Peptides against a protein of PDB entry 5YCA. Designs and how they scored, part 7

Target 1, 132 residues: chain A of PDB entry 5YCA
Amino acid sequence: RSLPAERNPLYKDDTLDHTPLIPKCRAQVIEFPDGPATFVRLKCTNPESKVPHFLMRMAKDSSISATSMFRSAFPKATQEEEDLEMRWIRDNLNPIEDKRVAGLWVPPADALALAKDYSMTPFINALLEASS

## One batch from the design tools (peptide)

Design b1_p12_1_s2 (made by RFdiffusion4, then SolubleMPNN; from b1_p12_1 with T4S E6D)
Fold by OpenDDE base, seed 2:
Structure b1_p12_1_s2 (fold): chain B 132 residues (1-132), chain A 12 residues (1-12)
Amino acid sequence: as target 1 above (132 residues)
Amino acid sequence: APMSLDELEAQP
């Protein structure tokens, strides 16, 4: 697969210590038609553009939004590039499509595999370790 | 219909 050429400079160093990011995560309860669900979110701000995105984890099963990871890592990606990557994820990983929320959601091991590809390992480790 | 990611991120 071909990932977008420009990556968010926030993710320039995949080897940084993730522990300072853990307390920056926040849990929130969101009401859905079939009942409440808890999400853990981490605000990630592009240091150049100052545009924030939130990385998202479902608290119950620790699924991570792969779509949000991609959009944060590649802020200038086209819809076609996103679609291509999401197809790759469907073909090579173990995503779920939740009826309550859009996008592809992947289990922790898959999220960490994507994090390596997107240079987001510290952020995904922090998101996974945060309390809910 | 599922909640969009933009709407999810916008939740307080």
Scores: peptide ipSAE 0.618, ipTM 0.939, DockQ to the pose 0.945
Fold by OpenDDE base, seed 5:
Structure b1_p12_1_s2 (fold): chain B 132 residues (1-132), chain A 12 residues (1-12)
Amino acid sequence: as target 1 above (132 residues)
Amino acid sequence: APMSLDELEAQP
């Protein structure tokens, strides 16, 4: 597959220690029609543009928003590029489509596979290890 | 309809 050419410079080094990012994660309870659900979020700010995105984890089953990962990693991606990647994820990984929240959500192993492709490994490790 | 990602990110 082809990923967008320009990547968020925040993710320039995939080998950095993730532990300093863990305390930056925040848990929040959101009310839905079928009851409350807890999400863990990590604010990721592009150091050049200063535009933030939030990486998101469902606390209960540790599903990660692949859509949010893509949008953070590739801030200049077109909708067509996003659609192409989401199709690839559907065909090659194990995403779920949740009735409560939009986008594709993937289990931890798939999230780490994507993180390697997007150079986001420290951030996804931190998000997965954070308390809820 | 499911909550959009933009709306999810906007939650306190």
Scores: peptide ipSAE 0.616, ipTM 0.939, DockQ to the pose 0.940
Fold by OpenDDE base, seed 1:
Structure b1_p12_1_s2 (fold): chain B 132 residues (1-132), chain A 12 residues (1-12)
Amino acid sequence: as target 1 above (132 residues)
Amino acid sequence: APMSLDELEAQP
């Protein structure tokens, strides 16, 4: 697969300690037609564009939004590039499509695999370790 | 229909 050429400079160093990011995560209860669900979110702001994206974890099963990861990591990606990556994820990982929220959601191990590919391991580690 | 990611991010 081919990932977009330009990556969010926030993720320039995949080796950074993730622990300072843990307290930056926030748990939220979101109301859905079938009842409330808790998400943990981490605000990730592109230091150049100042545009934020939120990395998202479903608190209950720790599923991570792969789509949000991709959009955060590759702010200038085209829809075609996103679609290509999402297809790759479907073919190679274990995503779920939740009825309540859009995008592909992947289990923690898959999220960490993607994080390595996207150079955002500290952020995903923090998101996974944060309390809900 | 599922909530969009943009809408999810917009939650306070």
Scores: peptide ipSAE 0.617, ipTM 0.939, DockQ to the pose 0.906
Fold by OpenDDE base, seed 3:
Structure b1_p12_1_s2 (fold): chain B 132 residues (1-132), chain A 12 residues (1-12)
Amino acid sequence: as target 1 above (132 residues)
Amino acid sequence: APMSLDELEAQP
């Protein structure tokens, strides 16, 4: 597959220590029609544009929003490029589509695989290790 | 019916 050409400069070095990012994560309870659910979020700000995106984890099963990962990693991607990547994820990984929240959500192992592709391993490791 | 990711990120 092909990924968008321009990547968020926040992710220029995939080998950085992830531990300083752990305390930057925040757990929150969101109310849904069928009851509350806890998420862990990590604010990721593009150092050039200063535009933030949040990486999201479901506390209960540690599923990570692949859609949020993609949008953070490739802020200039077209909708067509996003759709193409989401189809690849459906065909090659093990995503779920939650009835409460939009986008594709993937288990931790798949999230780490995507993190390698998107050069954001430290951020996903931190998100997975953070308390909920 | 599902909450959008933008709306989820906008939660305090």
Scores: peptide ipSAE 0.615, ipTM 0.938, DockQ to the pose 0.924

Design b1_p12_1_s3 (made by RFdiffusion4, then SolubleMPNN; from b1_p12_1 with M3L T4S Q11A)
Fold by OpenDDE base, seed 5:
Structure b1_p12_1_s3 (fold): chain B 132 residues (1-132), chain A 12 residues (1-12)
Amino acid sequence: as target 1 above (132 residues)
Amino acid sequence: APLSLEELEAAP
């Protein structure tokens, strides 16, 4: 597959220690029609543009929002590029679509595979290890 | 309708 050409400079080094990012994660409880659900989020700010995105994890099953990963990694991606990547994820990984929230969500192993592709490994490791 | 990712990110 072909990923967007320009990547968020926040992710220039995939080898950084993730542990300092763990305490930066925050849990949030969202009320849905069928009851509350907890999400863990990590604020990721592009150091050049100063535009933030939040990486998101469902606390219950540790599913990670692949859509949010992509949007954070590739801030200048077109909708078409996003759609192509989401289709690739559907075809090659094990995503879920939750009725409560939008986007594609993937299990931890798939999230880490994407993280490697997007150079986001420290951030996804931290998000997965954070308490909820 | 499902909560959008933007809304989820914006939630306190």
Scores: peptide ipSAE 0.543, ipTM 0.922, DockQ to the pose 0.928
Fold by OpenDDE base, seed 2:
Order: structure tokens, then sequence, then C-alpha cells
Structure b1_p12_1_s3 (fold): chain B 132 residues (1-132), chain A 12 residues (1-12)
């Protein structure tokens, strides 16, 4: 697979300590037709463009939105590039499609694998360790 | 209909 050429400069260093990011995470309860669900989110702002994206975790099973990871990591990616990566994820990882929310969601181990590829390991570790 | 990622991010 080919990842987009330009990456969010927020993720220039994959070796940073993740612990300062943990208290920046926030839990939210969303009401769905079949009942409430809690999500944990981490605001990630591109230091150059100042455009924020939220990394998202389902609190119950710790599934992470791979789609949000990709969009945050590659802010200038085309739809074709996103489609290619999502296809790769379907073929190589273990994503789930939840009827309540859009995008591909992956279990923690898969999220960390993607985080390594996208150079955003500290952010995913923080998101996974945050309380809900 | 599923909640879009944009709607999820915008939720309070």
Amino acid sequence: as target 1 above (132 residues)
Amino acid sequence: APLSLEELEAAP
C-alpha cells in the first residue's frame, strides 16, 4: 500500500511520552436509538494549519476509529487514498462496522499497528489508557 | 442511519 505523501506535523515524533496526553482525553455519552454509548475522544490540532481532528474510542470495547486516525494523520489525502487504505485495513486487520457510527473501527492491537504506520503511537496509547 | 464521524465529533 501507499500512504499519502504529506503527514500532519503533529506526528513528527513517534517516540514522545504519551502520559501527558491522557488527561486531555474526554468521555462523552451519545444517545442512540437502541441506547446510550460512551466514547472517549482526544483533540488533535495540526500545529501548522490549526485544524483539529478528534481521535475516537468506543469506551466499552476500546475500538478505535481508523478512519479518524487516517484523516488526522493525512489531512491532504484524497478520497481515493483513503479508500485504498480502508481496503487495506479490511484485508489485513480486524475492523468492525458498527451500525451506530460510520467509518472503520479497529481493536486496540490493530489501532497500535496503524499508529506505528502513521507515526501517532503516543496519541493512541493515551486514548486507550484514558478513563471513561 | 449511522452517525457520521463529523456528527460524532460535534456531539456534546
Scores: peptide ipSAE 0.540, ipTM 0.922, DockQ to the pose 0.943
Fold by OpenDDE base, seed 3:
Structure b1_p12_1_s3 (fold): chain B 132 residues (1-132), chain A 12 residues (1-12)
Amino acid sequence: as target 1 above (132 residues)
Amino acid sequence: APLSLEELEAAP
């Protein structure tokens, strides 16, 4: 598959130690019609544009929002490029479409595979290890 | 309707 050409400079080094990012994660409880659910989020700010995105984990099963990963990693991606990548994820990984929240969510192993492709491994490791 | 990603990010 073809990923967008320009990547968020925040992710220039995929080999960084992830442990300093763990305490930067925050848990949030969201009220849904069927009851509350906890999410863990990590604020990721593009150092050039200063535009933030939040990487998101469902606390209960550690599913990660692939959509948010893509949008953070590729700030200049077109809708067509996003649609193409989401289709690839559906065809090659094990995503879920939760009725409570939008986007594609993937299990931890799939999230780490995407993180390698997007050069954001330290951030996903931190998000997965953070407490909820 | 499901919560949008934008709404999820905006939630406290």
Scores: peptide ipSAE 0.539, ipTM 0.922, DockQ to the pose 0.937
Fold by OpenDDE base, seed 1:
Structure b1_p12_1_s3 (fold): chain B 132 residues (1-132), chain A 12 residues (1-12)
Amino acid sequence: as target 1 above (132 residues)
Amino acid sequence: APLSLEELEAAP
């Protein structure tokens, strides 16, 4: 597959220690029609543009928003590029489309696979290890 | 309708 050419400079080094990011994660409870659900989020700010994106984890099953990962990793991606990647994820990974929230959500193993592709492993590791 | 990612990010 073809990923967007320009990546968020926040993710220039995929080998960094993730542990300092863990306490930066925040849990939030969102009320839905069928009841509350807890999400863990990590604010990721592009150091050049100063635009933040939040990486998101469903606390219960540790599903990670692949859509948020992509948008954070590739800030200049077109909608077409996003659609192509989301289709690739559907075809090659094990995403979940939750009725409560938009986007594709993937289990931890898939999230880490994407993280490797997007050079954001420390951030996903931290998100997965954070308390909820 | 599902909560958009933008709305989810904006939630307190």
Scores: peptide ipSAE 0.544, ipTM 0.923, DockQ to the pose 0.936

Design b1_p12_1_s4 (made by RFdiffusion4, then SolubleMPNN; from b1_p12_1 with T4S Q11V)
Fold by OpenDDE base, seed 5:
Structure b1_p12_1_s4 (fold): chain B 132 residues (1-132), chain A 12 residues (1-12)
Amino acid sequence: as target 1 above (132 residues)
Amino acid sequence: APMSLEELEAVP
């Protein structure tokens, strides 16, 4: 597959220690028709544009939003490029489509595989290790 | 309908 050419400079170094990012994660309870659900979120700000995105984890099963990862990693990607990557994820990984929230959500192992491709490993490790 | 990712991110 082909990923967008321009990547968020926040993710220039995939080898950094993730532990300083753990305290930056925040848990929040969101009310849905079928009951409350807890999400853990990590605010990721592009150091050049100053535009923030949130990486998202479902607290209970540790599913990670692949869509949010892609949008954060590739801020100038077109909708067509996003759709292409989401199709690749459906064909090659194990995503779920939750009835409560939009986008593709992937289990931790798949999230880490994507993180390697997007150069986001420290951020995904931190998000997975954060308390809820 | 499911909550959009934009709405999810907008939760304070």
Scores: peptide ipSAE 0.612, ipTM 0.936, DockQ to the pose 0.926
Fold by OpenDDE base, seed 1:
Structure b1_p12_1_s4 (fold): chain B 132 residues (1-132), chain A 12 residues (1-12)
Amino acid sequence: as target 1 above (132 residues)
Amino acid sequence: APMSLEELEAVP
């Protein structure tokens, strides 16, 4: 597959220690029609544009929003590029489409695979290790 | 309808 050419400079170094990011994560309870659900979020700010994206984890099963990962990693990606990547994820990984929240959500192993591809490993590790 | 990611991110 072909990923977008320009990546968020926040993710220039995939080898950084993730532990300092853990306390930056925040758990939040969100009310849905069928009841509350806890999410863990990590604010990721593009150091150049200053535009933040939030990486998101469902606390219960540790599913990670692949869509949010992609949007954070590739801030200049077109909708077409996103659609192509989401199709790839559907075809090659194990995403779920939760009825409460939009986007593709993937289990931790898949999230880490994507993190490697997107150079986001420290951030996803921190998100997964954060308390809920 | 599911909550959009934009809405999810907007939650304080």
Scores: peptide ipSAE 0.613, ipTM 0.936, DockQ to the pose 0.926
Fold by OpenDDE base, seed 3:
Structure b1_p12_1_s4 (fold): chain B 132 residues (1-132), chain A 12 residues (1-12)
Amino acid sequence: as target 1 above (132 residues)
Amino acid sequence: APMSLEELEAVP
């Protein structure tokens, strides 16, 4: 597959220690029509543009928002490029589409596979290890 | 019906 050419400079080094990022994660309870659900989120700010995106984990099953990962990693991607990657994820990984929240959500192993592709491994490791 | 990712991120 073909990923967007320009990546968020926040993710320039995939080998950095993830442990300093763990305490930066925050758990929150969101109210939905069918009841509450807990999410863990990590604020990721592009050091050049200063635009933040949140990486998101469902606390219950540790599913990670692949859509949020993509949007954070590739801030200049077109909608067409996002759609192409989401189709690839559907065809090659094990995403779920939750009724409560939009986007594709993937299990931890798939999230780490995407993290390797997007050079986001420290951030996804931290998000997965954070308390909820 | 589902909450958008933008709305989810906007929750303080």
Scores: peptide ipSAE 0.612, ipTM 0.936, DockQ to the pose 0.922
Fold by OpenDDE base, seed 4:
Structure b1_p12_1_s4 (fold): chain B 132 residues (1-132), chain A 12 residues (1-12)
Amino acid sequence: as target 1 above (132 residues)
Amino acid sequence: APMSLEELEAVP
């Protein structure tokens, strides 16, 4: 697969210690028709554009939004590029499509695999370790 | 319909 050419400069160094990011995560209870669900979110601001994106984890099963990862990593990606990557994820990883929230959600191991590809490892490790 | 990612991120 081919990933977008321009990556968010926030993710220039994949080797940084993730622990300082853990307390930056926030747990949030959201009400859905079938009941409440807790999400953990991490605000990631592009240091160049100053545009924020949120990385998202379902607290209960630790599923992480692959779609949000992609959008944060590649803020200038086209819809076609996103669709191509989501298709790749569907074909090569183990995503789920939750009835309550949009996008592809992947288990922790898959999220870390994507994080390596997107140079987001510290951020995903922090998101996974944060309390809910 | 499922909540969009934009809506999810917009929740305070």
Scores: peptide ipSAE 0.614, ipTM 0.936, DockQ to the pose 0.939

Design b1_p12_2 (made by RFdiffusion4)
Fold by OpenDDE base, seed 1:
Structure b1_p12_2 (fold): chain B 132 residues (1-132), chain A 12 residues (1-12)
Amino acid sequence: as target 1 above (132 residues)
Amino acid sequence: PPMTLEELEAAP
């Protein structure tokens, strides 16, 4: 697969310690037709554009939004590039399509695999370790 | 319909 050429400069160093990011995560309860669900979110701001994206974890099963990861990592990606990556994820990982929230959601191991590919391991580690 | 990711991000 081919990932977009330009990556969010926030993720320039995949080796950074993730622990300082843990307290930056926030849990929130979202009301859905079938009941409430808790999400943990981490605000990730592109230091150049100042545009934020939120990395998202479903608190209950620790599923991570792969779509949000991709959009954060590749802010200039085209829809075609996103679609290509989402297809790759479907074919190679174990995504879940949740009825409540759009996008592909992947289990922690898959999220970490993607994080490595996207150079955002510290952020995903923090998101996974944060309390809910 | 499912909540969009944009809506989820915007949720308080």
Scores: peptide ipSAE 0.600, ipTM 0.934, DockQ to the pose 0.939
Fold by OpenDDE base, seed 2:
Structure b1_p12_2 (fold): chain B 132 residues (1-132), chain A 12 residues (1-12)
Amino acid sequence: as target 1 above (132 residues)
Amino acid sequence: PPMTLEELEAAP
């Protein structure tokens, strides 16, 4: 697969210590028609553009939004590039499509595989370790 | 319909 050429400079160093990011995560209860669900979110701000995105985890099963990861990592990606990556994820990983929320959601191991590809490992480790 | 990611990020 071909990932977008420009990556968010926030993710320039994949080897940084993730522990300072853990307390920056926040749990949030969202009400859905079939009942409440808790999400853990981490605000990630592009240091150049100052545009924030939130990385998202479902608290119950630790699924991570691959779509949010991609959009944060590649802020200038086209819809076609996103669609291509989401197809790759469907073909090569183990995503779920939740009826309550949009996008592809992947289990922790898959999220960490994507994090390596997107240079987001510290952020995904922090998101996974945060309390809910 | 499912909540969009933008709506999820903006949810109170």
Scores: peptide ipSAE 0.598, ipTM 0.933, DockQ to the pose 0.977
Fold by OpenDDE base, seed 3:
Structure b1_p12_2 (fold): chain B 132 residues (1-132), chain A 12 residues (1-12)
Amino acid sequence: as target 1 above (132 residues)
Amino acid sequence: PPMTLEELEAAP
């Protein structure tokens, strides 16, 4: 597959220590029609544009929003490029489509595989290790 | 319908 050419400069170094990012994560409870659910979120700000995106984890099963990862990593991607990547994820990984929240959500192992592809491993490690 | 990611990000 081909990923968008321009990546968020926040992710220029995939080898950085993730531990300083852990305390930056925040848990929140969201009320849904069928009951509450807890999410862990990490605010990721593009150092050039100053535009933030939130990486999202479901606290209960540690599923990570692949859609949020893609949008953060490739802020100039077209909808067509996003659709292509989401299709690749459906075909090659193990995503779920939750009835409560939109986008593709992937288990931790898949999230780390995507993180390697997107050069954002420290951020996903921190998100997975954060308390909920 | 499911909550959008934008709505989830905007939630308090």
Scores: peptide ipSAE 0.598, ipTM 0.934, DockQ to the pose 0.950
Fold by OpenDDE base, seed 5:
Structure b1_p12_2 (fold): chain B 132 residues (1-132), chain A 12 residues (1-12)
Amino acid sequence: as target 1 above (132 residues)
Amino acid sequence: PPMTLEELEAAP
């Protein structure tokens, strides 16, 4: 597959220690018609543009929003490029489509595979290890 | 309908 050419400079080094990012994560309870659900979120700010995106984890089953990962990693991507990647994820990984929240959500192993492709490994490790 | 990712990010 072809990923967008320009990547968020926040993710220039995939080998950094993730532990300093863990305390930056925040848990949030959101009320849905079928009851409350907790999400863990990590604010990721592009150091050049200063535009933030939030990486998102469902606290209970540790599903990660692949859509949010893509949007954070590739801030200049077109909708067509996003659609192409989401199709690839559907065909090659194990995403779920939740009735409560939009986007593709993937289990931890798939999230880490994507993180390697997007150079986001420290951030996804931190998000997965954070308390809820 | 499902909450959008933008709404999720903006939620209190």
Scores: peptide ipSAE 0.598, ipTM 0.934, DockQ to the pose 0.936

Design b1_p12_2_s1 (made by RFdiffusion4, then SolubleMPNN; from b1_p12_2 with P1A E6D)
Fold by OpenDDE base, seed 3:
Structure b1_p12_2_s1 (fold): chain B 132 residues (1-132), chain A 12 residues (1-12)
Amino acid sequence: as target 1 above (132 residues)
Amino acid sequence: APMTLDELEAAP
């Protein structure tokens, strides 16, 4: 598959130690019609544009928002490029479409596979290891 | 309808 040409410069080095990012994660409880659910989120700010995105984990099953990963990694991606990648994820990985929240959510192993492709492994490792 | 990702990010 083809990924967008320009990547968020925050992710220039995929080999960084992830442990300093762990305490930067935050848990939040969201109220839904059928009850509360906890998410863990990590604020990721593009060092050039200063635009932030939040990487998101469902605390209960550690599912990660692939959509948020893509949007953070590729700030200049078109809607067509996003749609193409989401289709690839559906065809090649094991995503879920949750009734409560939008986007594609993937299990930890799939999230780490995407993280390697998007050069954001330290951030996903930190998000997965953070407490909820 | 499901919560959008923008709404999720904006939630307190």
Scores: peptide ipSAE 0.577, ipTM 0.929, DockQ to the pose 0.967
Fold by OpenDDE base, seed 2:
Structure b1_p12_2_s1 (fold): chain B 132 residues (1-132), chain A 12 residues (1-12)
Amino acid sequence: as target 1 above (132 residues)
Amino acid sequence: APMTLDELEAAP
């Protein structure tokens, strides 16, 4: 697979300590037709463009939105590039498609594998360790 | 219909 050429400069260093990011995470309850669900979210702001994206975790099973990870990591990616990566994830990882929320959601181990590829390991570790 | 990621981010 080919990842987009330009990556969010927020993720220039994959070796940073993740612990300062943990208290920046926030839990919220979202009401759906079949009942409430809790999500943990981490605001990630591109230091150059100042455009934020939220990394998202389902509190119950710790699934992470791979789609949100990709969009945060590659802010200039085309739809074709996103489609290609999502296809790769379907073929190589263990994503789920939740009926309540869009995008591909992956279990923690898969999220960390993607985080390594996208150079955003500290952010995913923090998101996974945050309380709900 | 499922909630979009943009809607999820914007949810209160």
Scores: peptide ipSAE 0.579, ipTM 0.929, DockQ to the pose 0.974
Fold by OpenDDE base, seed 5:
Structure b1_p12_2_s1 (fold): chain B 132 residues (1-132), chain A 12 residues (1-12)
Amino acid sequence: as target 1 above (132 residues)
Amino acid sequence: APMTLDELEAAP
């Protein structure tokens, strides 16, 4: 597959220690029609543009929002590029579509596979290790 | 309709 040309400079080094990022994660409880659900989020700010995105994990099953990963990693991606990547994820990984929240959500192993592709490994490791 | 990711990110 072909990923967007420009990547968020926040992710220039995939080998960084993830442990300092763990305490930066925050749990939030969201009320849905069928009851509350907890998410863990990590704020990721592009150091050049100063635009933030939140990486998101469902606390219950540790599913990670692949859509949020993509949008954070590739801030200048077109909708078409996102759609192509989401289709690739559907075809090659094990995503779920949740009735409560939009986007594709992937299990931890798939999230780490994407993280490698997007150079986001420290951030996804931290998000997965954070308490909820 | 499901909550959008933008809404989820914006939620306190």
Scores: peptide ipSAE 0.580, ipTM 0.929, DockQ to the pose 0.935
Fold by OpenDDE base, seed 1:
Structure b1_p12_2_s1 (fold): chain B 132 residues (1-132), chain A 12 residues (1-12)
Amino acid sequence: as target 1 above (132 residues)
Amino acid sequence: APMTLDELEAAP
């Protein structure tokens, strides 16, 4: 597959220690029609543009928003590029489409696979290890 | 309709 050419400079080094990021994660309870759900979120700010994106984990099953990962990793991606990647994820990984929240959500193993592709492994490791 | 990711990020 073809990923967007320009990546968020925040993710220039995929080998960094993730542990300092763990305490930066925050748990948040969101009220939905069918009841509350807890999310863990990690604020990721592009050091050049200063635009933040939040990486999101469902606390209950540790599903991670692949859509948020993509948008954070590729800030200049077009909607078409996003759609193509999301289709690839549907075809090659094990995403779920939750009725409560938009985007594709993937289990931890898939999230880590994407993290490798997007060079954001430390951030996903931290997100997965954070308490909820 | 599901909550958008933008809305989720903006939630208090």
Scores: peptide ipSAE 0.582, ipTM 0.930, DockQ to the pose 0.952

